Peptides against a protein of PDB entry 2MBZ. Designs and how they scored, part 86

Target 1, 143 residues: chain A of PDB entry 2MBZ
Amino acid sequence: GINLTPEEKFEVFGDFDPDQYEEEVRERWGNTDAYRQSKEKTASYTKEDWQRIQDEADELTRRFVALMDAGEPADSEGAMDAAEDHRQGIARNHYDCGYEMHTCLGEMYVSDERFTRNIDAAKPGLAAYMRDAILANAVRHTP

## One batch from the design tools (peptide; made by RFdiffusion4, then SolubleMPNN)

Design b2_p22_6_s4 (from b2_p22_6, 7 letters changed)
Fold by OpenDDE base, seed 4:
Structure b2_p22_6_s4 (fold): chain B 143 residues (1-143), chain A 22 residues (1-22)
Amino acid sequence: as target 1 above (143 residues)
Amino acid sequence: PPPDFSYYSLFDLEGAGARAAR
């Protein structure tokens, strides 16, 4: 799990505890490279590291919401750039995330009710918008 | 899960795992 005290975890994540999914993830995907990479990387993370990760996620959420509010299509340069930053953030912080992997995550955002519900809490339709932006970004980066 | 979700949660591995299982 996350190597933080309960208090530190609360300070960073508030009401959300990412460790709540540790058992499920381990049971389903514990033998995958992505899981190994994530465990290895995050094992050394400090409170400040996790705070940065959370801040990055929040910033991306705000960017996507702002794009939607502005009426920018999901395949706009702004939306695709946000998707690219999302992909790179996952790659830096958790596990290798190529464009194919990213599209799989995007599909999960709209196919897994848990993700859809949580993402759309920020703005209805955000999960679908992100998925579309992720796909568009993958396409523009595919030779 | 609670509505205050992080896009970088460990649950993202569900997607990664699904891809790896293909």
Scores: peptide ipSAE 0.078, ipTM 0.729, DockQ to the pose 0.058
Fold by OpenDDE base, seed 5:
Structure b2_p22_6_s4 (fold): chain B 143 residues (1-143), chain A 22 residues (1-22)
Amino acid sequence: as target 1 above (143 residues)
Amino acid sequence: PPPDFSYYSLFDLEGAGARAAR
């Protein structure tokens, strides 16, 4: 799990504790490459690393919300660029994330209620918007 | 302060990534 003190976890994640899913994640995905890559990378993360990751996530959320509020299509350059940054962030911080993987993640955002609820807490329909942007970004980068 | 949202929770990343890799 995340190697932070309870106080540090609260400072970074607030009332949400990602480790609440540790057992479920391990039971379901413990034998996958993505899980192993993520555990290997994050094992050395400091409080500052986790804070940076959270800041990046929050910034990305705000970008997508702003795009939606501006009425920008999910296949606009702005939305696709945000999706690309999302993909690269996953690849940098957690596990290899190609365009096919990213597309699968986008589909999960709208098909798994737990993800949809968490994402749409920022803005209703955000999960669907992100999924569409992810798909569009994948298409434009596919030969 | 609590984050607005996290796309990178262990549940999101490890679970979602593992699911997508199938």
Scores: peptide ipSAE 0.069, ipTM 0.732, DockQ to the pose 0.069
Fold by OpenDDE base, seed 1:
Structure b2_p22_6_s4 (fold): chain B 143 residues (1-143), chain A 22 residues (1-22)
Amino acid sequence: as target 1 above (143 residues)
Amino acid sequence: PPPDFSYYSLFDLEGAGARAAR
């Protein structure tokens, strides 16, 4: 789990503890290289590291929402760049994330209703927009 | 009902989860 005190977790995540899903995540993906890499990397993370990761995620969400509000297509350079930053963020913070892996994640965002609902809490259709941007970004980097 | 995630929690799932097997 996240190596933070209850107080530190509260400061970073508020009333929500992401570790509540640790068992489910382990059951679904515990035998993957990505899971092992993530556990290894995050084991040394400090409060400041986790705060940074959350801030980055929030900023990315705002970027995608702004793109949607502006009417930018999901295959626009702006949207694809945001998708690329998302991929790189995963790679930097959690596990090696190639374009194929990234497209799989994008598909999960629209096929798993829990992901869809939670992502779309920021803006309806955001999950689909992200998926499309992720796919477009993958295509442009692997023509 | 399925649990709700913050966006960070979704990111955490991304960090721990994958649909690609070894």
Scores: peptide ipSAE 0.064, ipTM 0.723, DockQ to the pose 0.058; fails the geometry check
Fold by OpenDDE base, seed 2:
Structure b2_p22_6_s4 (fold): chain B 143 residues (1-143), chain A 22 residues (1-22)
Amino acid sequence: as target 1 above (143 residues)
Amino acid sequence: PPPDFSYYSLFDLEGAGARAAR
């Protein structure tokens, strides 16, 4: 799990406890490469590391919302660039994330109700917008 | 599951990534 004190966890994640999903994640995906990579990388993360990751996630969310509010289509350069940054962030912090993997993640955001509900809490339709941007970004980077 | 979680939660990243890798 996350190697932080209860106080540090609260500082970074607030009322959300990431470890509450650890058992489910392990049960469902514990034998996958992505899980192993993520566990190995995050095992050494400090509070500052987790805070940076959360800040990046929050910034990306605001960025996508701003794009939607501005009327930028999901296949615009701005939206595709945001999707690319999302992909790169996953790759740096958690596990190898190529364009194919990224498109699968995007599809999950709209097909798994738990993710859709969580993402759309920031803005209705955000999950679909992200999925479309992720797909567009993958297409433009595929020769 | 809780009603809200981060884009980069273990559930999202490890679960989503692992699921996509299948």
Scores: peptide ipSAE 0.064, ipTM 0.723, DockQ to the pose 0.072

Design b2_p22_7_s2
Fold by OpenDDE base, seed 2:
Structure b2_p22_7_s2 (fold): chain B 143 residues (1-143), chain A 22 residues (1-22)
Amino acid sequence: as target 1 above (143 residues)
Amino acid sequence: MEEERRRRRAAGALAAASMYLL
């Protein structure tokens, strides 16, 4: 799991513990290349690395919320660009994330109530908006 | 204060989701 003390985890993630998903992730994805890549990359992450990742996620959340508040459709350039940045962020920090994988993530945001509730805590409908932007971004980059 | 906590929960969910597909 994340090699931070409980205190450091609290400082970075607050009341959220990402390691609560460790067993589920291992059971469902433990034999994939993505899992291997993530475990290899994150094994060396410092508190500062995790904080950067959280800051990037916070920024992305703010961008999507701002787009929604502005009435920009999920297939707008702004929303698709935010989705692309999200995909690239996953690729840098965790594992190679193609458009197909990204669409799977987007679908999980709306199909798994745990993720929907947590994402929509920032703004109701955010998970659905992100999913739609992710799909639109994937479509525009598919030949 | 509450909005920032909500944003952190969302960010945590995004991180968890990224890890979930690992």
Scores: peptide ipSAE 0.105, ipTM 0.731, DockQ to the pose 0.652; fails the geometry check
Fold by OpenDDE base, seed 3:
Parts: structure tokens; sequence; C-alpha cells
Structure b2_p22_7_s2 (fold): chain B 143 residues (1-143), chain A 22 residues (1-22)
């Protein structure tokens, strides 16, 4: 799992414990390259690394919320750029994330209620907006 | 703050979910 003490985990993730999903993740994805890459990358992560990842995710969330509040379509340049930054963030921090993989993740955000509920805690409909932006970004890069 | 915990849950779900719940 994440190489942090329980206290460090709480400081970084709050009441959300990512390790609660470790077994499910291993069962569903344990044989994938993405899983192996993520385990390899994160094995060396410090508390500061995890905090940076959280800060990046928070910033992205704020960007998407701001776009939604401004009434920008999910296929706007701003929304697609935010989706691209999200994809690149996953690639940098976790595993190689191509446009197909990213689209699959976006679909999961709206099809798995656990993801939807967690994402929409920032703003109702955010998961759907992100999914649509992810799809639009993928489409513009795969004509 | 409750808002900070919500942000951390959302960010943690986004970051951890990208690795944990593909």
Amino acid sequence: as target 1 above (143 residues)
Amino acid sequence: MEEERRRRRAAGALAAASMYLL
C-alpha cells in the first residue's frame, strides 16, 4: 500500500483512506501494466510527494468547478485543456495514461457511484463534466 | 474545515482512484 504512517495518511488524505480499496484494485487490475507501474512509482513516494499529488488534484478540481460556474461547455478549449492536464498528471504520478485509458477512467467516474459521489462532493455534476471534457479532449487528439 | 476534508476526499478519490479503482 501507500508507504505512509496512519498519521501521515490522515494528514494527506483526511478521512479518506485509499488503502480501503487496495484489495479491490488488486483483484480488478493487479495483472495490468498500469497497476505495476503505479506500484513501482509510488513505492518511493514520500509524504511530500503524496501531498503534491493532492494539491495538483485540488487545483484541477477548482479549475473544472470554475469552468462549470462560468457556463463553459465541457468541450470548450478550457475544459479540454484541464482534461489534458488531468491525463498528464496521471501519467506523471501513476501510470502511462493514453487517451483511451483516460476515456475509460472518465466513464468510470460516472458509472461507479462511489467515484461519482466523491467527485461531486466538490460540485454536483462535476464527474459528468469531467467525463465529457475527457472525452472531448480524447476526440480532438484522435481524429 | 469541512470544506478542506471534502477537497481532500475528492482529490484523494481522483488521485487514489486513478491507481486503485481503474
Scores: peptide ipSAE 0.080, ipTM 0.723, DockQ to the pose 0.613; fails the geometry check
Fold by OpenDDE base, seed 5:
Structure b2_p22_7_s2 (fold): chain B 143 residues (1-143), chain A 22 residues (1-22)
Amino acid sequence: as target 1 above (143 residues)
Amino acid sequence: MEEERRRRRAAGALAAASMYLL
């Protein structure tokens, strides 16, 4: 799991505990390359590393919300660039994330109600907007 | 303050989502 004290976890994640999903993640993905890569990368992460990841996620969320509020379509360059930054962030912090994998993640955001509720807490429809932007970004990078 | 907690939950969910697809 995340190698932080309970106090550090609270400081970084607040009332959200990522470790609540550790068992489910291991059961579903434990034999994948992505899981292995993530465990290897995150094993050395400090509180500051996790905080940076959270800050990046917050910034990206704000960016998508701002795009939605501005009426930018999910297939706009701005939305697709935000999706690309999201993909690259996953690749940098967790595991190799190609466009196909990213599209699968986007679909999960709208198909798993737990993700939808958590994402849409920032803005209703954000999960769907992100999924659409992720798909559009994948399409523009696929010949 | 409530918006920041909601944003942290959303960001945590996005981070957890990247972890969930691990």
Scores: peptide ipSAE 0.091, ipTM 0.730, DockQ to the pose 0.632; fails the geometry check
Fold by OpenDDE base, seed 1:
Structure b2_p22_7_s2 (fold): chain B 143 residues (1-143), chain A 22 residues (1-22)
Amino acid sequence: as target 1 above (143 residues)
Amino acid sequence: MEEERRRRRAAGALAAASMYLL
């Protein structure tokens, strides 16, 4: 789990506890390289590291919302660039995230109602927009 | 206040999704 005190977790994540998925993740992905990489990377993270990750996620959320509000399609340069930054952020902070893995995550955002509800809290339809941008970004980077 | 709370919930979802492979 995240190596923060309950107080530090609250300061960074508020009422959200990312460790709530620990058992599910272990059951579904515990034997994967991605799981091992994430555990190894995050084991040394400080409060400041987690705060940076949260700030990056907040920024990306704002970018996607702004693109939607501007009427930019999910396959626009701006939306695909935001999706690419999201993929690269996962790669830096958690685990190697290729385009196939990223598209799988995008599909999860719209197929698992827990993720859809949480993402769409920023703007209705955001999860679907992100999924579409992720897919478009993967397509444009396919050789 | 409501917008910032929405942004944190969305960012939390993004973090959780990125950490779906925690």
Scores: peptide ipSAE 0.098, ipTM 0.727, DockQ to the pose 0.612

Design b2_p22_7_s3
Fold by OpenDDE base, seed 1:
Structure b2_p22_7_s3 (fold): chain B 143 residues (1-143), chain A 22 residues (1-22)
Amino acid sequence: as target 1 above (143 residues)
Amino acid sequence: MEEERRRRRAAGALAAAAGFLL
């Protein structure tokens, strides 16, 4: 799990505890390279590292919301660039994230109601918009 | 205040998706 105190976890994540999913994640993905890489990388993370990751995710969320509010399509350069930054953030912080893996994550955001609900808390339809931007970004990088 | 809490929940979901392979 995340090696933060309960207080530090609350400061960074608020009411969200990612460790609540540890068993499910292990059951579904525990034998994957992505899982191993994530466990290895995150084992050394400080509170400041987790806060940075949270801040990056907050900024990305704001970018997508702003694009949606502007009426920019999910296949716009702005939306695809935000999707690319999301992919690169995963790759930097957690595990090697190619376009195929990123597409799978995007599909999960709309197919798993837990993800959809949590993402759409920022703006209704955000999960679908992100999925579509992720797909468009993958397509433009695989001509 | 409500917007920041919404942003943190969305970011937490993104971090969970990215970091925890749900």
Scores: peptide ipSAE 0.111, ipTM 0.732, DockQ to the pose 0.585; fails the geometry check
Fold by OpenDDE base, seed 5:
Structure b2_p22_7_s3 (fold): chain B 143 residues (1-143), chain A 22 residues (1-22)
Amino acid sequence: as target 1 above (143 residues)
Amino acid sequence: MEEERRRRRAAGALAAAAGFLL
């Protein structure tokens, strides 16, 4: 699990305990390279590292919401740049995330109702918008 | 009603734990 005290976990994740899902994540993804890379990288993370990751995720969410509120298409330069920053954030913090992997994640955001509901808590339709931006970003970077 | 709220909280939590993969 995450090597934080219960107090530190509460400060970073609030009422959400990521360790409650460790078994499901292991069952679904435990044999993937992504899982192995993530476990290796995150094993050394401090409270400050986890807080930074949460802050980055919150900032990205705000950017996508602002783009949607402005009426920017998901294939706009701004939306595709936000998708690229998302991909790079995954690659930096967790595991190698190519454009194909990123598109697979985008599809999961709309196909798994649990993801959709969590993402759409910030704004209805955000998961679909992110998926479309991720796909557009992948297309523009694929020759 | 309570079971559906528990399922919604568990689903939000799974998305945040899978946000560990996001």
Scores: peptide ipSAE 0.121, ipTM 0.702, DockQ to the pose 0.146
Fold by OpenDDE base, seed 2:
Structure b2_p22_7_s3 (fold): chain B 143 residues (1-143), chain A 22 residues (1-22)
Amino acid sequence: as target 1 above (143 residues)
Amino acid sequence: MEEERRRRRAAGALAAAAGFLL
């Protein structure tokens, strides 16, 4: 799991407990290369590392919300660039995230109600918008 | 205040989801 005290976990993740998903993740994905990479990378993460990851995610969420509020389509350059930054953030912090993997994640955001609910807590329809931006970004980078 | 907490929860869920739920 995450090597933080309960207090530090609360400071970084708030009411979200990542450990509640550890068993499900291990069961579904424990034999994948992505899982191994993530466990290896995150094993050394400090509270400050986790906080930075949260800050990056917060910024990206705000960016997508701003694009939606501006009426920018999910296949706009701005939305696709935000999707690219999301992909690169995953690659940097967790595991190698190619465009195919990223599109799979985007689809999960709309197909798993837990993801949809968590994402759409920032703005209704955000999960679908992110999925569409992720797909558009993958298409433009995979001619 | 509530909106920022919702954004943090959503982003935290995204980060955690990206890191945990593949």
Scores: peptide ipSAE 0.108, ipTM 0.734, DockQ to the pose 0.612
Fold by OpenDDE base, seed 4:
Structure b2_p22_7_s3 (fold): chain B 143 residues (1-143), chain A 22 residues (1-22)
Amino acid sequence: as target 1 above (143 residues)
Amino acid sequence: MEEERRRRRAAGALAAAAGFLL
């Protein structure tokens, strides 16, 4: 859970309440190492830590949108580097995120309509573009 | 302007929540 006041949560996340997914996350992933690591890391996060994480995510979103607007393929160096930064951000902030795990996340972005709708709020097709960039980045780093 | 920033924050929070969903 996120150890913020309701007001701090609103300031950081706005109309999105991450705690609304806590039960679903626990039911689906509560026995995974990723869940354990995330719970351990985030238990000490301040409002400033959560704000930084949101700012990083927003910057990455802007970067992907800019690549799409420039017509860069999802398997371009720029798109794959953005995907790598995304993977590394997850690894720093939440849990060890290997390339296989990252591809699973990318597939979730296009298979779960909730993720697709919320990602595509920044730009239509962004979830698919991110999935493709994530996959391309994983392929280039897999021997 | 503010709604679009809130929706983009929701996308970042979902990316974080996607990290939470795994």
Scores: peptide ipSAE 0.110, ipTM 0.737, DockQ to the pose 0.498

Design b2_p22_7_s4
Fold by OpenDDE base, seed 1:
Structure b2_p22_7_s4 (fold): chain B 143 residues (1-143), chain A 22 residues (1-22)
Amino acid sequence: as target 1 above (143 residues)
Amino acid sequence: AEEERRRRRAAGALAFLGGAFL
């Protein structure tokens, strides 16, 4: 789990506690390289590291919302670039994330209602838009 | 403020729930 005090967790994540899903994630992903890599990388993270990760994620969310508001298709260069940044962010902070893995994550965002609700809290339809952008980005990089 | 909270919730899902994590 995240090695922050309850106060630090609140400062960084607010009402969201990612550790509430630790057992489920372990059950679903615990025997994967991704899980092992994430545990190893995040074990050394400080409050500042988590805050940076949160800030990066917030910025990415804002980018996607702005693209949607502008009417940019999910397969636009702007949307695909945002998806690429998302993939690279996962790779940098958590685990190696290839395009196949990324597309699987995108599909989960729309197939698991818990993900959909959390993502769409920023804007209705955001999860679907992200999934489509993720897929488009994967396609353009693996023609 | 509420908009920022919504963004944080979404960002949390993207960063921490989108695959294997802690």
Scores: peptide ipSAE 0.114, ipTM 0.766, DockQ to the pose 0.574
Fold by OpenDDE base, seed 5:
Structure b2_p22_7_s4 (fold): chain B 143 residues (1-143), chain A 22 residues (1-22)
Amino acid sequence: as target 1 above (143 residues)
Amino acid sequence: AEEERRRRRAAGALAFLGGAFL
């Protein structure tokens, strides 16, 4: 799990503890390369590393919300670029994330109510918008 | 109120990256 003190976890994640899902994650993903890569990379992460990841995610969230508020379609260059940055962020911080994997994540955002609820806390419909942008970005990068 | 907003943002950020399944 995340190797932070309870105090550090609270500072970074608030009262939301991602380690509450550790067993489910192991059951669903434990035999995947993505899981192994993520465990290897994050094992050395400091509080500052986790905070940076959260800050990057917050910035990306604000970016998508701004696109939605501006009425930009999910297949606009702006939305697709945001999706690409999201994909690259996952690849940098967690595991190799190709376009197919990214598409699968996008589908999870709208099919798992826990993700949908958490994402849409920023703006209703954000999860669906992100999924659509992820799909569009994958299509434009597929020969 | 600010703590709750922070919690929501953090939860959203984690979900945005793939949540607990990363």
Scores: peptide ipSAE 0.121, ipTM 0.749, DockQ to the pose 0.364
Fold by OpenDDE base, seed 4:
Structure b2_p22_7_s4 (fold): chain B 143 residues (1-143), chain A 22 residues (1-22)
Amino acid sequence: as target 1 above (143 residues)
Amino acid sequence: AEEERRRRRAAGALAFLGGAFL
């Protein structure tokens, strides 16, 4: 699990403990390279590292919401760039994330109700918008 | 407000179900 004290976890994640999903994550992804890489990388993360990850995610969310509010289509340059930054963020922080993997994640965002509900908390339809942007970004980077 | 945002986002620790934090 996350190697933070309960206090540090609270400071970063609020009253939520992501370790509560450790068993489900292990069951679903435990035999994947992504899981292995993520476990290895995050094992050394400090509170500041986790906070940075949260900040990056928040910034990305705001960016997508702003694009939606501006009426930019999900296949706009801005939306695709946001999707690319999302992919790169995953690659830096967790595991190698190619375009195929990224599209799979995008599909999960709309197929797993829990993800959809969580993402759409920022703005209704955000999960679908992100999925579409992820797909568009993958297409433009796949000659 | 920031704490609430973190709670809402973290409550979706579902992010780790995909191997990444949303």
Scores: peptide ipSAE 0.109, ipTM 0.762, DockQ to the pose 0.325
Fold by OpenDDE base, seed 3:
Structure b2_p22_7_s4 (fold): chain B 143 residues (1-143), chain A 22 residues (1-22)
Amino acid sequence: as target 1 above (143 residues)
Amino acid sequence: AEEERRRRRAAGALAFLGGAFL
């Protein structure tokens, strides 16, 4: 699991217990390169590293919500740029995330109700908006 | 505080449910 003490885990994730999903994650993704890369990268992560990852995710969420509130289309330059930053964040922190993989993640956000519910906790429709932005960003980067 | 906890749960769930880490 995550190389943090129970205290550190609580400080970073609060009431969320990432360990509750460990078995499901292993079952669904354990044979993928993404899983391997993520385990290798995160094995050395400190509390500060995990906190930074959470902060980055929170910032991205705020950006997408702001775009939605402004009425910007999901295929706008602003939304696509946010999607690109999301992709790059995954690549830096966890595993190689190409545009194809990113679109697959976007589809998961709207097809897995657990993801949809968690994402939309910030704003209803956010998961769909992110999916559309991810797809648009992938298209513009695939000549 | 409640909003902060909600955000952390959302981000954490996305990171770990996919195994791929969002």
Scores: peptide ipSAE 0.108, ipTM 0.765, DockQ to the pose 0.494; fails the geometry check

Design b2_p22_8_s2
Fold by OpenDDE base, seed 1:
Parts: C-alpha cells; sequence; structure tokens
Structure b2_p22_8_s2 (fold): chain B 143 residues (1-143), chain A 22 residues (1-22)
C-alpha cells in the first residue's frame, strides 16, 4: 500500500483512498508485470511524489474537461495529445503502458461503473471521452 | 472549491485506477 500516514493521505488524496482497491488489484493482477512494476516504483515514493502525481492527474482532468467544453472531438489533436500524456504519465509513475494496455484501461473506464462514476464526477461523459481519445491516440501511433 | 474537489476525485480515479487496473 501507499506508505503515507493517515494525515498525509488525507492531505494528498482527501476522501479518496486508493488503498481500498489493494485487495481487488492483488487478486486480479497480482501476478502481472504491471503490478510488480507499480509496487516496485511506488515503494519509495514520498508524500511529495504522490502529490506530484495527483497534480499531474488534476491537470489532465482539467485539459480533458476544457476540450469537451470547447466541443473538440475526442479524436482531435488536443484530445489525443492529452491521452498520450496520460499514457506517458502511467509509464513514468507506475508501469510500462503501451498503446494496447492503454486502450484496455480506457475500456475499463467505461465498463466498470466505479471508475465511470469517479471520472464523471468532474464532468458527465468524461470517461467515455477519455476512452475515445485513448483509442484515437493508439490508432494514430499504431498505423 | 466544489469543482476542484470533483476534479481531484476524478484525477485520483484516473491515476490509481490506471495503476491498479493493469
Amino acid sequence: as target 1 above (143 residues)
Amino acid sequence: MEEERRRRRAAGALAFASMYLS
């Protein structure tokens, strides 16, 4: 789990507790390379590291919301660039994330209601928009 | 404040869902 005190976790994540998914993640993906990489990378993360990750995620959310508000299609250059940054962020902070893996994550965002609800809290339809942008970005990079 | 809180919740879902949903 995240090696922060309860106070530090609250400062960084607020009411969101990522450790609530630890058991499910272990059961479903505990034997995958992605899981092992994530555990290895994050084991040494400080509060400042987690805060940086949250800041990056916040900025990404703002970008996607702004694109949607502007009426930009999910396969626009702006939306695909945001999806690419999302993929690269996962790769830097958690585990190797190729385009196929990224598309699988995008599909999960719309198929698992827990993720859909959490993502759409920022803007209704955001999860679907992200999924479409992720797919479009994958397509343009894997012709 | 409400918008920022919603965005943080969504961002958390994006970051950690992506981490755990591999």
Scores: peptide ipSAE 0.090, ipTM 0.739, DockQ to the pose 0.659; fails the geometry check
Fold by OpenDDE base, seed 3:
Structure b2_p22_8_s2 (fold): chain B 143 residues (1-143), chain A 22 residues (1-22)
Amino acid sequence: as target 1 above (143 residues)
Amino acid sequence: MEEERRRRRAAGALAFASMYLS
């Protein structure tokens, strides 16, 4: 979990508490190496670390939205590069994230309506666009 | 603006909870 004080959590995440999903995350991922790696790696994270992670996520969201607004297809180089940066960000911050794992995450974005709705709060169709970009990026890196 | 920032944070936090396994 996140070892920040309530005040630090508020500074980073605002009025949304990601810990409300801790139980579900444990149910879905608790028996995976990814879960273990994430717990071990994030145990030492400071508020500044979490803020950096949040900033990276926000920047990626803006980047995908800009691609959509520009009419770039999800299998464009720009969209696939954004997907690759997303994958690498997970790998740097949390756990080893191969292309298979990344594809699984992308499918979750569109199969779980809670994720779809929340992601699409930035722009309608963003979850599907990200999923498609993730798939395309995985394909181009598995020739 | 503030509402947009709030929405982005909420979306990011949900994605974080799912993918980053905090």
Scores: peptide ipSAE 0.093, ipTM 0.725, DockQ to the pose 0.420; fails the geometry check
Fold by OpenDDE base, seed 2:
Structure b2_p22_8_s2 (fold): chain B 143 residues (1-143), chain A 22 residues (1-22)
Amino acid sequence: as target 1 above (143 residues)
Amino acid sequence: MEEERRRRRAAGALAFASMYLS
């Protein structure tokens, strides 16, 4: 799990507690390479590391919202670039994330109501927009 | 402040997604 004090967890994640999902994640994905990679990487993360990850997520959220507000299609260069940065962020911080994996994550954003509800808290339709951008980015990078 | 809270919830969802894998 995340080796932060309850106070530190609240400072970084607010009311969201990733540890609430530890058992579910382990149950569903504990035998995957991605899970092992994530556990190995995050085991050494400090509060500052987690804060950086949250800051990156906040920035991406703002970028996607701004793109939506500007009327940019999800398959625009700007939206696809944001999706690419999202993919690369996962790769740096958690596990190797290829385009197929990223596409699966995007689909989860719209198929799992927990993700949809939380993501759309920033802006209605954000999860679907992200999914579409992720798919478009995957297509443009796949021969 | 409310908007910031909404963004934090979304960021949390992204963090969860990263851990959730696929």
Scores: peptide ipSAE 0.091, ipTM 0.734, DockQ to the pose 0.616; fails the geometry check
Fold by OpenDDE base, seed 5:
Structure b2_p22_8_s2 (fold): chain B 143 residues (1-143), chain A 22 residues (1-22)
Amino acid sequence: as target 1 above (143 residues)
Amino acid sequence: MEEERRRRRAAGALAFASMYLS
């Protein structure tokens, strides 16, 4: 779980409670290297660390929305660069995230309604746009 | 603001995805 007080959790995550998914995540991924890496890294995270992660995610969201509003294709250099930054952010903060893993995450954004709904709250179609950008970025980095 | 609230929800979803894997 996240080592924050209820007040700190509210300040950082607002109405979203990541701990409500702890059991599901553990049941589905608890035996993976990625899960272990994430738990090891985040165990020492402070409120400031979590806030930084949220700020990075928020900036990424704004960046993708801006690309969509500008009419940039999901396979544009700008969109693929945003996807690459997203991948690297996961790698820094949580677990090693290769391009294959990243494409799986992208697919989850559109196949799991919980993710789709939450992501598209920023802009309708954002989840699909991100998935497509993630895929395009993976393709350009895979011979 | 409503827009900021929506952005936070999306950011939270991304954070959850990072923990969720695949």
Scores: peptide ipSAE 0.104, ipTM 0.747, DockQ to the pose 0.624; fails the geometry check

